# Designs tried in a protein design run: peptides against a protein of PDB entry 5HOI. Part 183

Target 1, 351 residues: chain A of PDB entry 5HOI
Amino acid sequence: FRYMPFSPAGTPFGFTDRRYLTMNEVGYVSTVKNSEQYSITVSFFDVGRFREYHFEDLFGYDLCFLNEKGTLFGQSKTGQIQYRPHDSIHSNWTKIIPLQAGERITSVAATPVRVIVGTSLGYFRSFNQFGVPFAVEKTSPIVALTAQNYRVFSVHYSQFHGLSYSLSELGTSSKRYYKRECPLPMSLPNINSDMKKDANLDYYNFNPMGIKSLFFSSYGDPCIFGSDNTLLLLSKWRSPEESKWLPILDSNMEIWKMSGGKETTDIHVWPLALAYDTLNCILVKGKHIWPEFPLPLPSEMEIRMPVFVKSKLLEENKAILNKKNEIGADTEAEEGEEDKEIQIPVSMAAE

## One batch from the design tools (peptide; made by RFdiffusion4, then SolubleMPNN)

Design b1_p20_1_s4 (from b1_p20_1, 10 letters changed)
Fold by OpenDDE base, seed 5:
Structure b1_p20_1_s4 (fold): chain B 351 residues (1-351), chain A 20 residues (1-20)
Amino acid sequence: as target 1 above (351 residues)
Amino acid sequence: DEEEVKEAEERAIQLALSRR
């Protein structure tokens, strides 16, 4: 097992010279390899609020976090981080995070008020937006971070216990835990089933945890989107005893519904954010499970608990079709078997 | 049963989302 740099919704290079370092509801950060250098572009979905900018990256930033006020970059091996405000009012700053031999920055997060760095040895480093350090804490190895305002959602990995998570608040004087290294009920990528496709191996090598993204919802609930394409939301996190993960969306089920009950292997959900009751995502069409270039426009997908089983829906639709054929036996409509879209009942399309 | 479970789960989501 190797700790890889994680950024929310980051994509691999694959066989290309370019990738997305991160993407979310604010925008997307791309990097292009130009011989010995990288060119980074910070792009935004709200082009009226933000202006796209680019710069030359001499360090090879492999970590990124985008927020409404700036972009945090990191280099996993060297420990260099850079914060770039989107406005010209605040200055860019650079810092080197001290790393031990073999230690890597595994994830970075930034809010308008906090910068967080997590490492493969479990060093949790917190800063303000100006790079002034608050604290260093030793935790279990950090594999992913996200943050909203003063809150941090961290994912940890143990070889013995698998994935865990913490939810903390970074006040001025102290860190408070709402959840501390609690089990994370997320499925890890299944190497044996999924690695039959070369594209899945490339993605696994880029992201061994299969965490496509993690974010806070618009209401401040921790969300995670794994390799199973299920969106998990942490409910009731303010009450530790009542806290539970809710599978609020099976995106594979939603794609199956959208495809008229046809198994599609060429459409993939790439998560950006949860805004209210809607997953903001990229619908990826093609052989890769991640967005290519150019980035498609974001799509919205309503959150829905996965109550329905595909097999039951297929059986019910077959039973309805058979009943229609028994009643309709007198009308010669030889309409060919191939293009019968499974009409998902409007109730089930609203379900 | 499935509809009541769905409505309870939807209410649980809405309650999770509404607890700002």
Scores: peptide ipSAE 0.000, ipTM 0.321, DockQ to the pose 0.029
Fold by OpenDDE base, seed 3:
Structure b1_p20_1_s4 (fold): chain B 351 residues (1-351), chain A 20 residues (1-20)
Amino acid sequence: as target 1 above (351 residues)
Amino acid sequence: DEEEVKEAEERAIQLALSRR
């Protein structure tokens, strides 16, 4: 196992000279490799609120976090971070995070009021939006971070215990835990089953945890989207005894429904954010499970708990078709073996 | 009923998302 830099909805280079460093509901950050340099572009979905900007990156930033006020960049090996406000009113700042031998920055997060840096040794470093440090805490190794306002959702990894999570609030003088290194019920990518396609191996090498994205909902609930393409939401996190993960969307099931019950391997959900009861996402068409260039327009997918079993729906629809064919057998039309779309009940179809 | 399961699901999601 190797610790890799994580950014929310970041994509690998693959066979290209370009990738997305991060994307969410605000926009997307791309980087293009030019010899030993990179050109970074920060693009926005709301072109009325924000102006696209670019800059030359001499450091090779491999970590990124985008919010409504600025973009945080990080270099996992050197420990360099840069914050760039979207407006010209506030100045850019840079800082070097001290790293031990073999330590890596594994994730960064930024809100309008906090900057967070997590490392492969479990150093959790907090700053204000101007890069003034608050605290350093030693936790289990950090593999992913996201933040909203003063709240931080952190994912931790242990070789012995797998994935855990913390939910904390960063005050001025103290860190409050709502959840502290609790088991995370997310499956890791299965190398033996899932790595049969070269594209899956490339993605696994980029992101060995399979965490496609990590965000807070519009309601401020922690969300995670893993390699199983299931959106998990942490419910009732204010009551530690009642807190539970809810599988609020099986995106593979929703793609199957949208495809009229046909198996498809060329459509993929790429998560951006959860807004109310809809997953904001990119519908990726093609061989790769991640968005290529240009970025497609975002789509909305209604959240639905996976209450139905695909095999039962297929059996029920086959039984209905067989009954219709037994009643209709008197009309000679050899309508050919076209893969008849299964009638999914309208109440079950994703719009 | 599939509709009753869907309504119960939507209510459970809304209840989980509702800030108390």
Scores: peptide ipSAE 0.000, ipTM 0.317, DockQ to the pose 0.030
Fold by OpenDDE base, seed 2:
Structure b1_p20_1_s4 (fold): chain B 351 residues (1-351), chain A 20 residues (1-20)
Amino acid sequence: as target 1 above (351 residues)
Amino acid sequence: DEEEVKEAEERAIQLALSRR
């Protein structure tokens, strides 16, 4: 296993000279290769509130986190980080994170009040928004980070225990844990089944954990979107004994419903954020499971607990089709079996 | 002042902790 730099909803280069370093509800950060240099652009969805800006990157930043106040960049191998406020009133700052031999920065996160750096050796480094250090803690190896205000959601990996997560609050003087290295019930990408398509291998090499994104909901609940395209939400995290992961959206099931029950392999959900009861996402059309350039407009997908099993819906639809064929046996029209849209009852679309 | 920012941050954290 190799630790790779992770950023929320980051995309690989693939066969192109450009990729998204990160994207969320605020905007998207792109990087373009230009010989030995990179050009980074920070773009926003709310063009009235923010102005797009760009700069030359001589370091080859491979880590990024975007928030409403600024963008954090990181270089996984050198340990260099840079924070760029969106407002010109606040100064940019740079710092070198000390790395041991073979250590990598695996993820970075930034809020308007905190900067967090996680490493492949489990170093958790916290700073304020000005790059003043608070603490260094050694945890299990960190593979992903997100943060909202003072709260951090971290994903950890152990070769022996698989994925775990922590939920912590970063005070000025202390770190409080709500959850500390608890099991994360997310499936890792299955190398044998999922790697049948070259595009999936390229994505796996970029992101071997299959975590497409992680974020906090608008209500402040930790969310994770894995390779199974299921959105997991951590409910009741304030009560350690009652806390549980809820599968609040099966995006493959929703795409299957939207296709009239046809198996579609060319539509992919790319998660941005969870706002109230809707997943803000990019609907990607094509061979790659990630958005290319230009970025499609964001779409909203309603959260729905997966109550319906695909097999049961297919059996019920077969039973309805068989009943229609038993009633319709008098008219010889051999109209081909292939194009019968499964009429999903309108009531299942409105509730 | 760096101390006023720290105190405002601590108050904000305590307020965020007390709302639970």
Scores: peptide ipSAE 0.000, ipTM 0.325, DockQ to the pose 0.011; fails the geometry check
Fold by OpenDDE base, seed 4:
Structure b1_p20_1_s4 (fold): chain B 351 residues (1-351), chain A 20 residues (1-20)
Amino acid sequence: as target 1 above (351 residues)
Amino acid sequence: DEEEVKEAEERAIQLALSRR
């Protein structure tokens, strides 16, 4: 197993010189490789509220987190992080995170009030939006982070225990846990079944956990979208005993329905955010499961608990088709009996 | 400025914690 830098909805380079470092409901951050340099562009969906900007990256940032106030960049190997406010009123800042030999920054997150850095050794580092450190905590190895306001959703990996998650709130003086390294009921990518397609292997090498994205919903619930294309939402997280992961959307099932019950292998859901009852996502068409360039417009997908089994829907559709064919056959049979020329027997002309 | 930010953060945290 190799720890890879993770950013929410980040894409691999594949066979191209460009990739998305991250994307969410605010926008998308792209990087283009230019020889020894990278050109980074921060783009926004709300072009009326935000202005696209770009800069030259000499460090090769491989970690990114976008929020409404700024963009956090990180370099997984060097430990460099940079925060760039979208507004020019606030200064950019850069910091070096101290890394041990072989340690990597695995994920970064930023809110308007917090910056979080997670490492492959499980160092959890918290800062304010100005890069002032609050604390360093030792956790299980961190593989993914997201944050909203003061809340942090972290995913951890253990070779012995698999995936776990934490949900914490970062105060000024203290960290509160709502959940601390609890089992995460997410399936890891199956190397043997899915890796027959080169594109899946490329994605696995980029993201071995198969976490396409993680975010907080508009209601502040932790969400995760795995390799199974199921959106999981952590419900009732304020009540430790009542907390549960809800599979609120099977995107493969929804694509299957939208395709008229045909198995499509060329349409993929790429998650951005959960707003109310809709998954904001990119509908990817093509060979790769991730968005290419140019980025398609975001789509909305209504959340639905996966209650339906494909077999039942196919049986119901067959039953509806059979009933239509029976009704159609009965109507054609009735029309076909009226066109029987009544052979008026000629014989009654006598009396 | 730093103290006002800190007090605003503490108030926001207390508000977030009080929404039980």
Scores: peptide ipSAE 0.000, ipTM 0.317, DockQ to the pose 0.010

Design b1_p20_2_s1 (from b1_p20_2, 8 letters changed)
Fold by OpenDDE base, seed 5:
Structure b1_p20_2_s1 (fold): chain B 351 residues (1-351), chain A 20 residues (1-20)
Amino acid sequence: as target 1 above (351 residues)
Amino acid sequence: SSKIKETREKIKKWAEEEFK
């Protein structure tokens, strides 16, 4: 296993000179490789609120987090971080995070009030928005971070225990835990079955945890979107005994419904944010499960609890077809009808 | 249109109750 740098909704280079470092509801950060240097562009969806800007990156930033006030960059190997406010009135700052031999920065997060750095050895480092350190805590190895205001959602990995998560609040004087290294019920990417396609192997080498993104909802709930394309939301996290992960969207099921029950293997959901009752996402069409250049316009997908599993609907439709064929006796079962459009139940289309 | 709006309001209300 190799710890890779994680950024929310970041994309690999693939066979190109360009990738997205991160994207969310605010905008998207792209990097283009030019010989030994990179050109970074910070773009926004609300072009009336924020002006696009670019700069030369001599360090090769491989970590990024975008918020409404600025962009945090990090270099996983050197430990360099840079915060760039969107407003030119505020100064950029740079810091080097001390790393041990073989330690990597695995994830970074920034809010208007906090900067967080997580490492492959489980060092959790907290700062204010000006890069003044608060604390260093030793945790299980950190693989992903997101933050909203004072709240931090961290994902941890152990070779023995798999994935865990923490939910914490970074006050001025102390860290409060709502959840501390609890089991995360997310499936890891299956190396054996899905990696027959080169595009899936390229993405796995970039992101071996299969975490496409993690964010807080508009209500402040931790959300995670894994390789299974299911959006998980942590409900009742204020009550530790009642806290549970809810599968609030099966995006593969929603794409299947939108296609009229056709098997679409070329349409993919790329998550940005959860706003109220809608997943803000990019609908990707093509061989790669991630968006290419230029970035498509964001789409909204309504959240729906997966009440029906596609496999059960397939079995029920096969059973209904077999019963219809038993009543309509004599006509030759031509083998070619396996590709029949699975009728979406009228109850699913009328909601 | 009206049912989608009602379902959205129901999901919003459910979310507000599950997240209180």
Scores: peptide ipSAE 0.006, ipTM 0.338, DockQ to the pose 0.028
Fold by OpenDDE base, seed 2:
Structure b1_p20_2_s1 (fold): chain B 351 residues (1-351), chain A 20 residues (1-20)
Amino acid sequence: as target 1 above (351 residues)
Amino acid sequence: SSKIKETREKIKKWAEEEFK
């Protein structure tokens, strides 16, 4: 196993000179190899709210996190980080994170109020938005980070225990844990079964954890999208005893339904964000499971209620129907419509 | 459709209850 730099929805170079460093609901950050340097472009989906900008990268930034206020860049080997506000009011700042021999920055996250750096040795470093340090904590090796406001979702890896996660809040004076290195019920990519396609091996070499993205929902719940293309959401995380991971979307099943029950091996979901009841994503058509250039427009994919909640709603609907039938209302409610799964409109299937 | 809107409202209520 090798620790690789992780950024949310980041893509490999593959055989190209370009890749996405990160993408989410705000926009996408691309990098292009130009001889010995890179050209970075920060692009936005809301072109009316934000202006695209670019700069020359002499450091070879391989980590990125985009938010509504700025972009955090990192170099996994040198420990350099740079924060670039989108506005010209606030100055860019650069910092070097001290790394031990063989240590790598594995992930970075930024909110309008916090900057977080995680390393392959499990150093968790927190800063404010101006790069002023708060604390250094030693955890299990960090493989992925995301953050929203003051909350941080971290994924950890142990050779003995596999994947774990933490959910924490970075106050001004203290770090609060809601979850601390709890087991993450996500399968790692299986090299022997899944790597039959060269494109999967290229992606595995880029991202050996198979975490396509992780984010907070619009409600502030930790979400993770693994190599199995299932969106997991951490429910009831405020109640430590009641907290559970919910498979709220199987994107392979949704693609299968949208295709009219045909096996489609050339359509892939690339996750961006979860907004209310919809996964914002890129529908990728082609050999690679990741978006190429130019980036397709984002699509919406409606999430599904967990089976145990769906069953309760079906029982409640049956109980309501039975009560209506007892009241002698001759409304021929067509029995056949209740079990009709919400079809995603065919117009959202990119031809 | 009206049914999609109703199911979105059910999902929102479910989300609000699961996230309390």
Scores: peptide ipSAE 0.007, ipTM 0.340, DockQ to the pose 0.031
Fold by OpenDDE base, seed 1:
Structure b1_p20_2_s1 (fold): chain B 351 residues (1-351), chain A 20 residues (1-20)
Amino acid sequence: as target 1 above (351 residues)
Amino acid sequence: SSKIKETREKIKKWAEEEFK
């Protein structure tokens, strides 16, 4: 197993010279390889609020986190990080994170008040927005980070225990845990099923955990979007005993509904953020499960509990089958209808 | 339509109760 640098909704290069380092509700960060250099562009969805900017990257930043105040960059191997405010009032700063032999930065996160660095050895490093260090903690190996305000959602990996998560608050004096290395009920990518398509292998090599993104909802709940294209939300995290992961959206099922019940193997959801009751996402059409260039406009997808929708679709299909069997007692069984595409009831395709 | 709307309202209420 190799620890790969993770950034929220980051894309691989594939066969191209360009990729997205990260994207979310604020915008998207792209990098283009030019010989031994990279050109980075920070773009925003709200062009009225922020101005797009670019710079030459001599370090080859492979980690990124975008927030409303700035962009954090990181280089996984060298330990270099750079914070760039979106405003010209605050200065850029650069820092080198000390790495041990074979240690890599695996994820970075930034809020307007905190910078977080996670490593393959499980070093959790916290800073303020100016790069002043608070603490270094040793945890299980960190594979992904996101943060909102003072809160940090971290995903950890152990070869023995699989995926775990922590939810913590980085106060001024101390770190508080709401959850500490609790089991994460997310499936890892199934190498054997996914390896049949070269595009899936390229993505697996880029992101072996299959975590497409993680973020906090607009309500401040931890969200994770895995390789199964299910959005999980951590409910009741303030009550440690009541805390549970909720499958709030099956995006494959929503695509299937949007297609009129056709198996669409060429449409993919790429998660950006959860705002209220809608997943902000990119609808990707093509061979690759990730957005290419140019970036399509964001789409909104209403959250729907997969368990209720699947059970309801199964009940509706059973009710349709039972009605067909009640009506079809008089008409001869023509054999040929094996490939009945599950027709979505027209009422579900029109809503 | 009505049962879908009722299910959406139940999911919404459940989400509102789970997010409180």
Scores: peptide ipSAE 0.005, ipTM 0.327, DockQ to the pose 0.028
Fold by OpenDDE base, seed 4:
Structure b1_p20_2_s1 (fold): chain B 351 residues (1-351), chain A 20 residues (1-20)
Amino acid sequence: as target 1 above (351 residues)
Amino acid sequence: SSKIKETREKIKKWAEEEFK
């Protein structure tokens, strides 16, 4: 296993010279490889609130986190980080994170008040927005980070224990844990089933955990979107005994509904953020499960608890078909339509 | 069906109570 640099909704280069370093509800950060350097562009969805900017990257930043006040960049191998405010009032700052032999920065996060760096050895480094260090903590190996205000959601990986998560608050004087290295009930990518398509292998090599994104909801709940395309939300995290992961959206099921019950393998949900009761996402059409260039406009997908498992709907439809066949309705079963459109109940299509 | 709508409303209420 190799620790790869993770950024929320980051995309691989694939066969191109360009990729998204990160994207969320604020905007998207792209990098283009230009010979020995990179050109980075920070773009925004609200063009009235923010002005797009670009700069030359001589370091090859492979980590990024975008917030409403600035962009954090990181280089996983060198340990260099840079924070760039979106405004011209605050200065850019650069730091080098000390890395041990073989250590990598695996994820970075930034809020208007905190900067967080996580490493493959489990060093959790916290800073203020000006890069002043608060603390260094040793945790299990960090594979992903996100943050909102003072809260940090971290995903950890152990070869022996699999995925775990922590939820912490970075106050001025101390770190508080709401959750500390608790089991994360997320499936890892299945190498044998999913890797039949070269595009899935490229994505797996880029992101072996299959974590497409993680974020906080507008209500401040930790969210994660894995390789199974299910949005998980951590409910009741303030109550240690009551906290649970809720599968609040099966995006494969929603795509299946949108297609009229057809098996669409060319449409993919790329998660950006959770705002209220809607997943802000990019609908990707094509061979790659990630957005290419130009970036499509964001779409909203309503949160729906998966009340209907596709399997139950298939079983019910098979049972209805079998009952129709037993009742001897001589409707000419024309042999040829193996692609029997699974009738979506009209009540599901009208919502 | 009325049962699906009722189940969704129950889940929505449950979600609203779980998110409080």
Scores: peptide ipSAE 0.005, ipTM 0.344, DockQ to the pose 0.026; fails the geometry check

